Peptides against a protein of PDB entry 6O8C. Designs and how they scored, part 192

Target 1, 262 residues: chain A of PDB entry 6O8C
Amino acid sequence: VGLRYEKISLPKIHPRYDLDGDASMAKAVTGVVCYACRTASTLLLYQELMRKGVRWLVELVKDDYNETVHKKTEVVITLDFCIRNIEKTVKVYEKLMKVNLEAAELGEISDIHTKLLRLSSSQGTIESSLQDISSRLSPGGLLADTWAHQEGTHPRDRNVEKLQVLLNCITEIYYQFKKDKAERRLAYNEEQIHKFDKQKLYYHATKAMSHFSEECVRKYEAFKDKSEEWMRKMLHLRKQLLSLTNQCFDIEEEVSKYQDYT

## One batch from the design tools (peptide; made by RFdiffusion4, then SolubleMPNN)

Design b2_p27_3_s2 (from b2_p27_3, 11 letters changed)
Fold by OpenDDE base, seed 2:
Structure b2_p27_3_s2 (fold): chain B 262 residues (1-262), chain A 27 residues (1-27)
Amino acid sequence: as target 1 above (262 residues)
Amino acid sequence: SEEEKEEKEMEEFIKKVEEEQKKEAEE
């Protein structure tokens, strides 16, 4: 879920000298750039929070992985123990069969042994799946969080501060234009200063909008897209871990049914 | 470059503002 922001544009700046129009234009520009500053700050905060969330989720998934590995190991030990016991029992019954024909019981135990061996084979598949997951979570893996440090905007970029400087310059000119408007008529020299300030206003406004669009919005969108893709993959991985855990429980339950024969 | 000069001037300005804000916070 990304932050929604409104598309902003600068008002049209007319080259004509008009004290009322210039004051109104300057006010509008101030409003737009002020919105850009606030939006840039919000976008930055969102990204920083998301980076924290990413780190948290990585640790959570690593914990889930470790729990699954432990459960798998437990099941392997139990299964191997059960197989060894059944094999001993088979040998005993084979010896007894040479003396007394208990063929039916030997057949049943042999069938159990075959089933246990099949379950043991499935553990190899689980192990392979866990290794794949581990490789994906490892540094340089497909689910590494290195992108979260590289993509987007960072406090060190000082984008908000840069925009604020431009906003301050624009605001100063706006206040001057408000005063100029109140005078209703300027002397020739003051009129020339007003015209120069209007050019400066345009320059600062354009610079602010370009910086906002290219350095704040674009990078934010790239970060957002990358985060969404990564999040989908992480959620899928968690589902895989849950599936593997459930498979381990299913095997454990099945093995428990045969423990009565040992 | 002219762009590097403008960026440096802006950084100096930001630094000055930060220093002034720090002084105001210490008073």
Scores: peptide ipSAE 0.009, ipTM 0.449, DockQ to the pose 0.024
Fold by OpenDDE base, seed 1:
Structure b2_p27_3_s2 (fold): chain B 262 residues (1-262), chain A 27 residues (1-27)
Amino acid sequence: as target 1 above (262 residues)
Amino acid sequence: SEEEKEEKEMEEFIKKVEEEQKKEAEE
C-alpha cells in the first residue's frame, strides 16, 4: 500500500501587473511548492523504508528456503534407509519361500516396497521445485531485489534539497511581493523589478513542479508498482515453500508407518 | 501602450516556459 498524496497544480499566473493579485498568486505558489517539498520528502522516506522491508523479506524467504531444504534432506535420508531395509527383508523372504514360507507375507512386504519407491519418486519433484525456487531467488533471478536499488528516488538524488532551493527563491519573491502590495504603488524602477521577479517566480515554480512530477512522483509510482508486484510474488513463493515442507512431512509420516517392517 | 507591450512580453515568456515544460515532459 503506497502513500496517498494530493495532486497539486500551480495557480494560473496572469501577465498583468497587479500588486494585490501578484502577492496572492505568489502566496499560493509558495504553498504549492512547499507542499511539493514535504511530499517529496515523505515519498523518499517511504521508499527507503520499503527498501529495508524488501531486504528483510529476502532474508526471511532465504531462511524459509533453507529450512525446507533441510527438511527435504532429512526425509530423503530416512526414506532411503527404509527402502534399503525393506529390500533386505524382501531378499530374506524370497530365500525362505524356497523352503516353507507363506506367500502372503512376502506380498505385503513387496507392496510396501512399491509404495516406498513411489514416495522416493515424489522426492524428485520436490527437488526440482526447490531448484526452481532457488533459481528465482538467485542473483539475476526473476525475484531478485535489484530493482529496489534502481527504481524510485534516493537520498543521493537530492530531490528534496533541489526543491527546497527553489522554494527558498519563491518565498523570497513572495515576501517582496507582500511588501510591494503594502506600498500600494511602486515607482517605475521598482515596478520593473517586480515584473522581472514575477517572471523569475514563474520560472522557479514551473521548474519545481516539473521536478516534483517527473523526478519525484513518477519515479515513486514506478517504485511502488514494482514493489507491490515483487512482494506479491515473494509471498506466493513463501507459500510454495510451505507446501513443499508439508509434502516432506507427509512423506515422513507415511514412511513411519512402515518402520515396523524394517 | 508600454504596459501592453510588457504584458505581451510576459505572455510570451510564459508561453515559452510552458513549451519547454511540455518538451521536457515528452522526453
Scores: peptide ipSAE 0.017, ipTM 0.522, DockQ to the pose 0.936; fails the geometry check
Fold by OpenDDE base, seed 4:
Structure b2_p27_3_s2 (fold): chain B 262 residues (1-262), chain A 27 residues (1-27)
Amino acid sequence: as target 1 above (262 residues)
Amino acid sequence: SEEEKEEKEMEEFIKKVEEEQKKEAEE
């Protein structure tokens, strides 16, 4: 579940010269851009934490993969050993059958051999599945974490700092407008400066909101969507690994039943 | 980190602005 943030909008900026209205407007703009700065920081932090989580999960899944491969290898060794022993036994019984042993015992051993060979064949399928998983986890694979470094916002983008600079400019104008309000009436030159500063305020505010929307929010949403999709795929992959592990255990258990005949 | 310092400075600035705004609302 991603961070919830409120959609913010700038207050209406009236072109009319009004010291009280302009001070109030400037205060509101300051508040909105302040919220944008804080939100941008929070969104950035969230993404950084998620990137850490992604890296952690990748390592966890790699460990799961390695454990599965290890178990598969163990089973293959055990199975191959069992097959070799049964094959030796079959040869012995074939020789003995020429000397009057019942064909029924040889048949049973031959059936066991056939079953073991089938189990051995199933290992090929497990191996193919593991190779597929490995390819998906590999660099450039479908489950690579490269997107986490590309998508979203990064500290290097300096988005929060850029917004802070704009906020500082806006705040300065706000404080000036507060002073202007306290004067109740400005001289002509001061009035012209006030009007000019109001235009600057609008410019900074618009720039801040545009930057926040396009460079912070939009990129965050893209990152969030990508992370959710990737996470679902990774969880599914873990389930596949668990299934393969269980198949290995099942094979091992079945092989153990035949060890008494070797 | 330098980034953490900048974030703290930002938080302090925001807090200061909010406190000043609160004082103005009480006047």
Scores: peptide ipSAE 0.015, ipTM 0.519, DockQ to the pose 0.019; fails the geometry check
Fold by OpenDDE base, seed 3:
Structure b2_p27_3_s2 (fold): chain B 262 residues (1-262), chain A 27 residues (1-27)
Amino acid sequence: as target 1 above (262 residues)
Amino acid sequence: SEEEKEEKEMEEFIKKVEEEQKKEAEE
């Protein structure tokens, strides 16, 4: 589950010169952009942690794959050995039948041979499934983790730092507006400076909000959606591997029942 | 009044900034 954040918006900025209103507006803007900075930092941290998790899960699934392949190989060797031994036994009993009618025993052994051959045929399906899984895990496969490096925001983008610079500029203007409010009335020159600073504040604020929305939030949401999809697929793949492993164990157990005839 | 002119200039500036931000969002 991704991080929850509140939707933020800038307050309305009135063009009219009002020392009280401008100070209040500047305070509100400072608060909003401050929240954006903190949120951007948190979203970035979350994504970095998720990237670590993705890498960890890839290695885990690769280990599961290797274990499954190992078990499959073991079963193939055992099964092939058992088949060869049963085939030798069948030949011996066929010779004995020419001397002493052991038809019932030969029938039983032949049935076992048929069952073993069926088990051997199922190994082809397991092998095909493992190859499919390997293909999906391979570079460029459907479960490649390249998206984790491409999607979302990264420390190198310096989004938090960029927002912090804008916040600093806004905060400076807010403190000045607080002083201006305390003076109640400004001289003509100071009034003109106040008006220009109000324009600058608006510029910085709008830039900050645009950057936060488009470069932080939007990219985070894309990363989150992609990560959730990928994680579901990986977990499903892991379940498939477990199923294949269990099939190998089932075959091994069945073969063990016939070892007395080998 | 001079004050009304300044208010109008500020409104025009705000509008310009909003248009610039819209362009940046489209990139």
Scores: peptide ipSAE 0.017, ipTM 0.525, DockQ to the pose 0.909; fails the geometry check

Design b2_p27_3_s3 (from b2_p27_3, 14 letters changed)
Fold by OpenDDE base, seed 4:
Structure b2_p27_3_s3 (fold): chain B 262 residues (1-262), chain A 27 residues (1-27)
Amino acid sequence: as target 1 above (262 residues)
Amino acid sequence: SEEEKEEEKEKEFIKKVEEEIEKKRKE
C-alpha cells in the first residue's frame, strides 16, 4: 500500500479587492502549497526507499536462484551416482538369475531402478524452470528493474526545490497581504501593487499545483502501480524458487532411501 | 459614478494581468 495523501485544491480566489479576504486567501494558498511541498518530499523519499528495496530484492532473489541451482546440481550428481550403482547391481543380479539365484531381490532392485529413473526425468523439468527464472531475472527480462530508474520522481528532477521556490514567492506575498490588512486602507499606488501581487500569487499557486499534480503525484502513482505489479511478480518468482528447492530436497530424500542398495 | 469607473478600471487591470499570465503560459 502506497503513501496516502489528501487531495488538495486551491481556494477560490475572488476578483474583488478585499484586504481581509485577500489575506485569508493568501494564507490558505500558502498552506496548500506548503502541503504540496511536504507531500512531494515524502513521495520522493518513498520512491527512493522503494528503489533501494527493489535493488535489494533483486540481489536476494539472485542469491536464492544460485543456491537453488547449486542444490539442483548436487542432487543430479547424487541421483546419477545412485542410478549407476543400481544399474551395476541389476546386471550382477541378472547374471545370478541365470543360475536361479536371488530372483526375489532382483525384482526389488529393478523397481528401485525404475523409480530412480522417474526421479531423474523430473530433473529436466526443474532445469527448465530454473532457466525460465534466469531469463526473467536477466537484463531485459520480464523482471528487470529498469522501470524503477525510469518511472516516478527523482532527486535530479528538483521538484521539491521548484515547489519551494514558488512557496517562497507565495509566502512573501502572504506576509505583505497580512501587513496590508493591518493598514486597513491602502493608498492608490499600494492598492495597485496589492492587486498585482494578488495576480502573481494566483500565478505562482497555479503553477505550483500544476507542477505538483503533473510532475509529482501523477508520476508517483505510475511508479507505485508499476512497483506493486513488479513486486507481486518477484514474490511469485521467489515462491517458485522455493518450490524448486523443496523438490530437490524431496528427491534427495527419496534417493537416500535407496542408498542401501548401492 | 466614480466608484463604477474605479471598478471598471480594476476589472480592466485584472484582465490585462490575466492576459499577460496566459501569454507567459503559452511561451
Scores: peptide ipSAE 0.022, ipTM 0.474, DockQ to the pose 0.195
Fold by OpenDDE base, seed 2:
Structure b2_p27_3_s3 (fold): chain B 262 residues (1-262), chain A 27 residues (1-27)
Amino acid sequence: as target 1 above (262 residues)
Amino acid sequence: SEEEKEEEKEKEFIKKVEEEIEKKRKE
């Protein structure tokens, strides 16, 4: 789940010259852009933390994979050894059966042999599943984390700093408008300057909001969507690994029942 | 790009505004 933030918009900017109204408008604009700066910073931080988390999770899953492979290998060795021993025993009892001895025991051993062979056949399926998982985790695989480096916003983009610069410009104009308001009436030249500053404020504000929306929010949302999708797939993969591990333990337990015949 | 063109237009506008402000300050 991504961070929640409030949708913000610029107040209406009236073209009319009004010292009181302009000061109030400038204050509101300053507040909105200030919020954008803080929000952009928070969104960036979230993404950076998520990237760290993604890297951590990848390593964790790789470790789980390696452990599963190791367990599978141990089970295969044990199972193969057991099968070989049973086969030797079968041969011995077959010789004895020629003289009509140990027929009942031979039947039991043959049944065990059949069961072991069935267990052995399942190893191929486990192996194929592990190979699939390995492929998915490999570079260029379906679960590669390359998206985490590409999607979203990055510190190198300097989005927060860019917004801060615009905020500073806006704030400066706001402070001037407060002074203008205090004067109640401006001389002609100062009035003209005020009008130009108002236009400047408008363009700084619109630029800030555009940058915030397009370069911060939009990219963040894209990152969020990708991260959620990827996370679901990773969790599913972990469940698959756990299932394979459990299958290995089940086989090991089953083989242990026949140790008296090996 | 269209976005770059718009940004350039905004920059040019700001520049003109700044020039006019400076002109008025000198008067």
Scores: peptide ipSAE 0.021, ipTM 0.595, DockQ to the pose 0.034
Fold by OpenDDE base, seed 5:
Structure b2_p27_3_s3 (fold): chain B 262 residues (1-262), chain A 27 residues (1-27)
Amino acid sequence: as target 1 above (262 residues)
Amino acid sequence: SEEEKEEEKEKEFIKKVEEEIEKKRKE
């Protein structure tokens, strides 16, 4: 869920010379471009905050990964140790069986050995899963955060500042048009200046709106979409890591049941 | 780029307008 903003459009600019109409139009344009500036700032801020969040989440998931790897390693060591001990015990009992001793116990130990071997085989699957996760989290992986630096708008683009410059120009013309309106009638030269200013206003306004739409809104939307997709994938990845961790704990718990035999 | 060309045209237009405004102010 991203920031909601209102769709803005420039008012209709009539080519006819009309002091009242031109003043009103200029006021409206000023308002629209002002809104664009504020919106652009907000969109930029949102993206910067999201980038921080992305970096934070990456580190969090990396930590989760490392913990899972550590736990997996611990379990592997423990399991291997248990297997070796059980194998030694099996050998001892096999010797005892030759003299008709402890047949029931040998059967139980053999079953435990089989179970441990099955648990050991599952470690290969966990390892493969961890490797896959690692590859996805790698700088060239599918879950790399390089997009966060490429997509969207950045402070270095100075979009807000560019819009503000245009807004200042527009505002100046608006104030002049207010004065012109108050005069009710302009001399020929002043009328010509007014007409030129109106053209200038038009160009500034159109430039501002184009810049806002193409460089601010469009890029923001692309960033937003990408961030949502990436976030979903990252959260899923985290769940996978947790699942793997739990599997390791389950194996450890099961192995602990056989400690009396090891 | 086409965008740069358009920006240049706009700048040139604005410059011309400003020059004309200044000319009219001097008259």
Scores: peptide ipSAE 0.022, ipTM 0.594, DockQ to the pose 0.032
Fold by OpenDDE base, seed 1:
Structure b2_p27_3_s3 (fold): chain B 262 residues (1-262), chain A 27 residues (1-27)
Amino acid sequence: as target 1 above (262 residues)
Amino acid sequence: SEEEKEEEKEKEFIKKVEEEIEKKRKE
């Protein structure tokens, strides 16, 4: 999961005046910063897509939760109804025992009643688990998606645009250095201009790389890490919901076995 | 902000460089 990018570094910039070397260096710098621009754009796109995915997953899990709650409620109603019916039956048989020796049948019904009460007690555990899940999904909970909006890079940061501006400046200097190289020898004033341009190029390049590393890559990595962690937790949560749903089905099935006695 | 300060420093540096370049072009 995540985009793979190559670690890029600026070429060594030598202080020595060398038209051929400077042109080559400028070309390399242009390439590196160009890569940074493209990479920054790709990283941004990835994050935006992930944010959409996160929102989607949150809604999906909420739906799963609601379905589980609904099923639990259904089972509770059914179970309670069954318990009430069995209790009525027990009372009837108790009265009959005073008149007739029907002890064996009463024993069986009493056992069923005990089993149903045990099932009812298990519903409390399911309810507690659902409440825990709800709390985790709630705003401010441990599984809140607020991080997705805060972490990483955003279009509003204009990182790509900022890098592009720097790239444009660098490219301009590179083209000039190509011309300078073609001249093979510069007049004194032109040489001085070349030296100043080299300093400017260095400054822009350093700024670009710093911005790329600190504002694009670092933030992306932080976003990626948080995303992965959050995703694992969400998947685990979904498994928990499924488990709870299955427990509800199991209870319902068991209750159905005793409905013939009600 | 620190970012604004850095941007300003950059602008100042660029300006200085441009001024020096222009000076050399006029000579």
Scores: peptide ipSAE 0.023, ipTM 0.596, DockQ to the pose 0.031; fails the geometry check

Design b2_p27_3_s4 (from b2_p27_3, 13 letters changed)
Fold by OpenDDE base, seed 5:
Structure b2_p27_3_s4 (fold): chain B 262 residues (1-262), chain A 27 residues (1-27)
Amino acid sequence: as target 1 above (262 residues)
Amino acid sequence: SEEEKEKKEFEKFIEEVEEEEKKKRES
């Protein structure tokens, strides 16, 4: 879920010299660019917070992976021990069968041995799954967090500061246009200055909007989309790890049922 | 590009301003 922002556009700028209209236009432009500055700041903050969240989640999932690996290893050791004990028991019973002992007990032990071997085979599948997860979490893997450093906007880009400079220029012109409006009529030289300032205002405004759209909004949207996709994949991965852990617990529980025979 | 569109719009704006000034001088 990303931040919602309103799409902004510059007001129509009329070429006609009109002190009242120009002051009103300049006010509107100032408002729009001010909103762009605030929005850019908010978008940057969001991305920085998300980057922290990404790093946190990576560490969390790595911890989950390690726990799952440890649990898997524990179960493998337990299984191997049980299998070895059952195999010894089978050998003893096979020797006893040569001396006319009951066949029923050998059958039960053989069935247990078969079940344990099946459980051991399932551990191979778990191992393969863990290896796949490890490869995905690796620095060059599909779930690497390198995108979080590459995508979006960063404080080092100084986008907010650049927009603020343009806003300052625009605001200065706006204040001058308010004064010009109050004079009702300008001398020829002041009128020419006003016209030049109007051109500058338009230039700064368009530059601000272009910068906002291309360097702030577009990059933010790319970051947002990538972060949502990555987050979904990471959460799914975490569920996979949990499933593998549960499988290990299930195997451990099943093995515990046979400990009375080992 | 969006930048090229903005440049064209600015150029058009300047042309319109110049035309309006020309009309004021001719009257």
Scores: peptide ipSAE 0.020, ipTM 0.404, DockQ to the pose 0.040
Fold by OpenDDE base, seed 2:
Structure b2_p27_3_s4 (fold): chain B 262 residues (1-262), chain A 27 residues (1-27)
Amino acid sequence: as target 1 above (262 residues)
Amino acid sequence: SEEEKEKKEFEKFIEEVEEEEKKKRES
């Protein structure tokens, strides 16, 4: 689940010249754009932390994979050794059976041999599953983390800094409008400047909100969606690795029951 | 793309704003 934030919108900006109204409007705009700056910073930080987490998880899963492969290899060696020993024993008892000796024991050994061969056949399935997992974890695989570097917002985009510049401009106009309000009435030239600054404030505010929505929020949501999807797949893959590891342990345990014949 | 064009236009706008603010501070 991603960060929760409030949806913001600009207050209505009236074209009418009103010193009290304009000061109040400018204050509200300053507040909204300030919130946008802080939110953009928070969303950026979250994404950067998530990228670190993604890299960490990839390495963790690779380690899990390597451990599983190692365990599988150990079991294969053990199985092969047991099978070879049982086959030698079968040959000896077959020779004895020619003189009608040890027929019951030969049957038991043959059953063990059959069981070991079945266990060995399951290793092929485990190997194929591991190969599939390896393919998925590869740089070009379905679980590649390339999306984490592509999606979302990045520090290099300088979104927070851009918004801060606009906020500074808006704040300056707001402070001027507070002074204008205190004067109660402006001279003609000062009134014209006020009207012009109001237009500037409008443009700065609209640019800030557009940038926030399109370059910060939208990209963050895309990153969030991709991260959630990827995380589900990675967790499933870890469960698959655990299952394969457990299968290897089960095989090893079963082989240990036949140690007296190996 | 249209998105890239809009982004470039915005970047130019920000640069202009920064330059204007710099000039005001230097005056």
Scores: peptide ipSAE 0.025, ipTM 0.493, DockQ to the pose 0.028
Fold by OpenDDE base, seed 3:
Structure b2_p27_3_s4 (fold): chain B 262 residues (1-262), chain A 27 residues (1-27)
Amino acid sequence: as target 1 above (262 residues)
Amino acid sequence: SEEEKEKKEFEKFIEEVEEEEKKKRES
């Protein structure tokens, strides 16, 4: 679940000179851009935390992979040993059969041998699955985390700082407009300055909102969507590893039943 | 690049796992 934020828009700026209206407008603009700054900071923090989480999960899955590989190797060793022993036994019984000894025992041992060979074949499938998982986790693979470094916003972008600069400019104009309002009427020269500052305020506000929308919000949403998709795939991968581990345990258990015949 | 660095680190991880398994098979 991502951070919820309110969609913000600038108030309508009237071209008419009005000291009371202009002060009120400037106050509202200051509030909106201030909210944008705070929101941008929060969105950045969220993404940085998620990047840490991504790195953590990658390491966790690598550990799971390692454990599965170790278990698989253990089973391979045990299974190969059991197969070799059964093959020796089969050879002995085949020689005994040539001397007219009991055929029934040879049949049982041969059946066990066949079962063990089937289990050995399943190990090949497990190995192939592990190789696939490794390829998916590798850099450039389908589950690579390179997107976490590319997508979204980063501290190096200085988006919050850029917005803060614009906010400072807007705030300065707002405070001047508050003073102008208190004067109730301005001299001609001061009136012209006020009108000019109003244009500057509009410029800064528009720039701030554009930057917030395009460089903060849009990139955040892209990062969020990508992170959710990636996370689902990684969790599924962990389940696959668990399944492979369980298959190894099942094979080991089955092999243990036949060890008494070796 | 950072991507190349991550690739190298991952390859190293896989190599380490394989080496540990090799040691286990030899014991």
Scores: peptide ipSAE 0.039, ipTM 0.530, DockQ to the pose 0.007; fails the geometry check
Fold by OpenDDE base, seed 4:
Structure b2_p27_3_s4 (fold): chain B 262 residues (1-262), chain A 27 residues (1-27)
Amino acid sequence: as target 1 above (262 residues)
Amino acid sequence: SEEEKEKKEFEKFIEEVEEEEKKKRES
């Protein structure tokens, strides 16, 4: 579950010149944009942590793959050895059968040989499955983590810094409006400056909110969605690896039953 | 809500700044 954040909106800005109202509005705007800055920072941090987690999971799955391959190889060696021994035994008993000796035992050994060959054929399927998994995990494969480096927001985007610059401008105007409020009445020139600053405040606030929404939130949501999708696929792949490992264990167990005949 | 928390934290910050400015004016 991704970070929960609240949707923020700018307060209504009244066009009327009102020192008390303008100071209150400016305070509210400052608060909203401040929240946007902090949220953007938090969202960025989350994504960076998730990227680390993604890399970690990739390595974990690669390790799981390697372990499965190792186990598969072990079973193949054991199985091949067992098959070779049984084949030697079959040849000996076939010679004995020519003199009508040990016919019943030969039948049993031949059945074991057939079973072992069937088990050996299943190893080919496991190998094919492992190759498929390897291809999916490879660079450029379906489960590559390239999306984690492309999607979302990055420190290099400097979104937090950009928002902070806008916040600084807004905060400066807010402090001026607080002073203006304290004066209760402004001279004509000061009033005009106040009105211009109010326009600047609106401009900066709107720019901040647009940037936050389009460059921070939207990209974060895209990253989150891709992360969830990728994670599901990776978990499924891990289950596949586990299944293959279990199949190897099952084969090994079955082979062990016949080792007394080798 | 997280927004309410952040707004509250900001309000506290503003209050602290105002208190510091008040102290500077009184000194």
Scores: peptide ipSAE 0.010, ipTM 0.427, DockQ to the pose 0.018; fails the geometry check

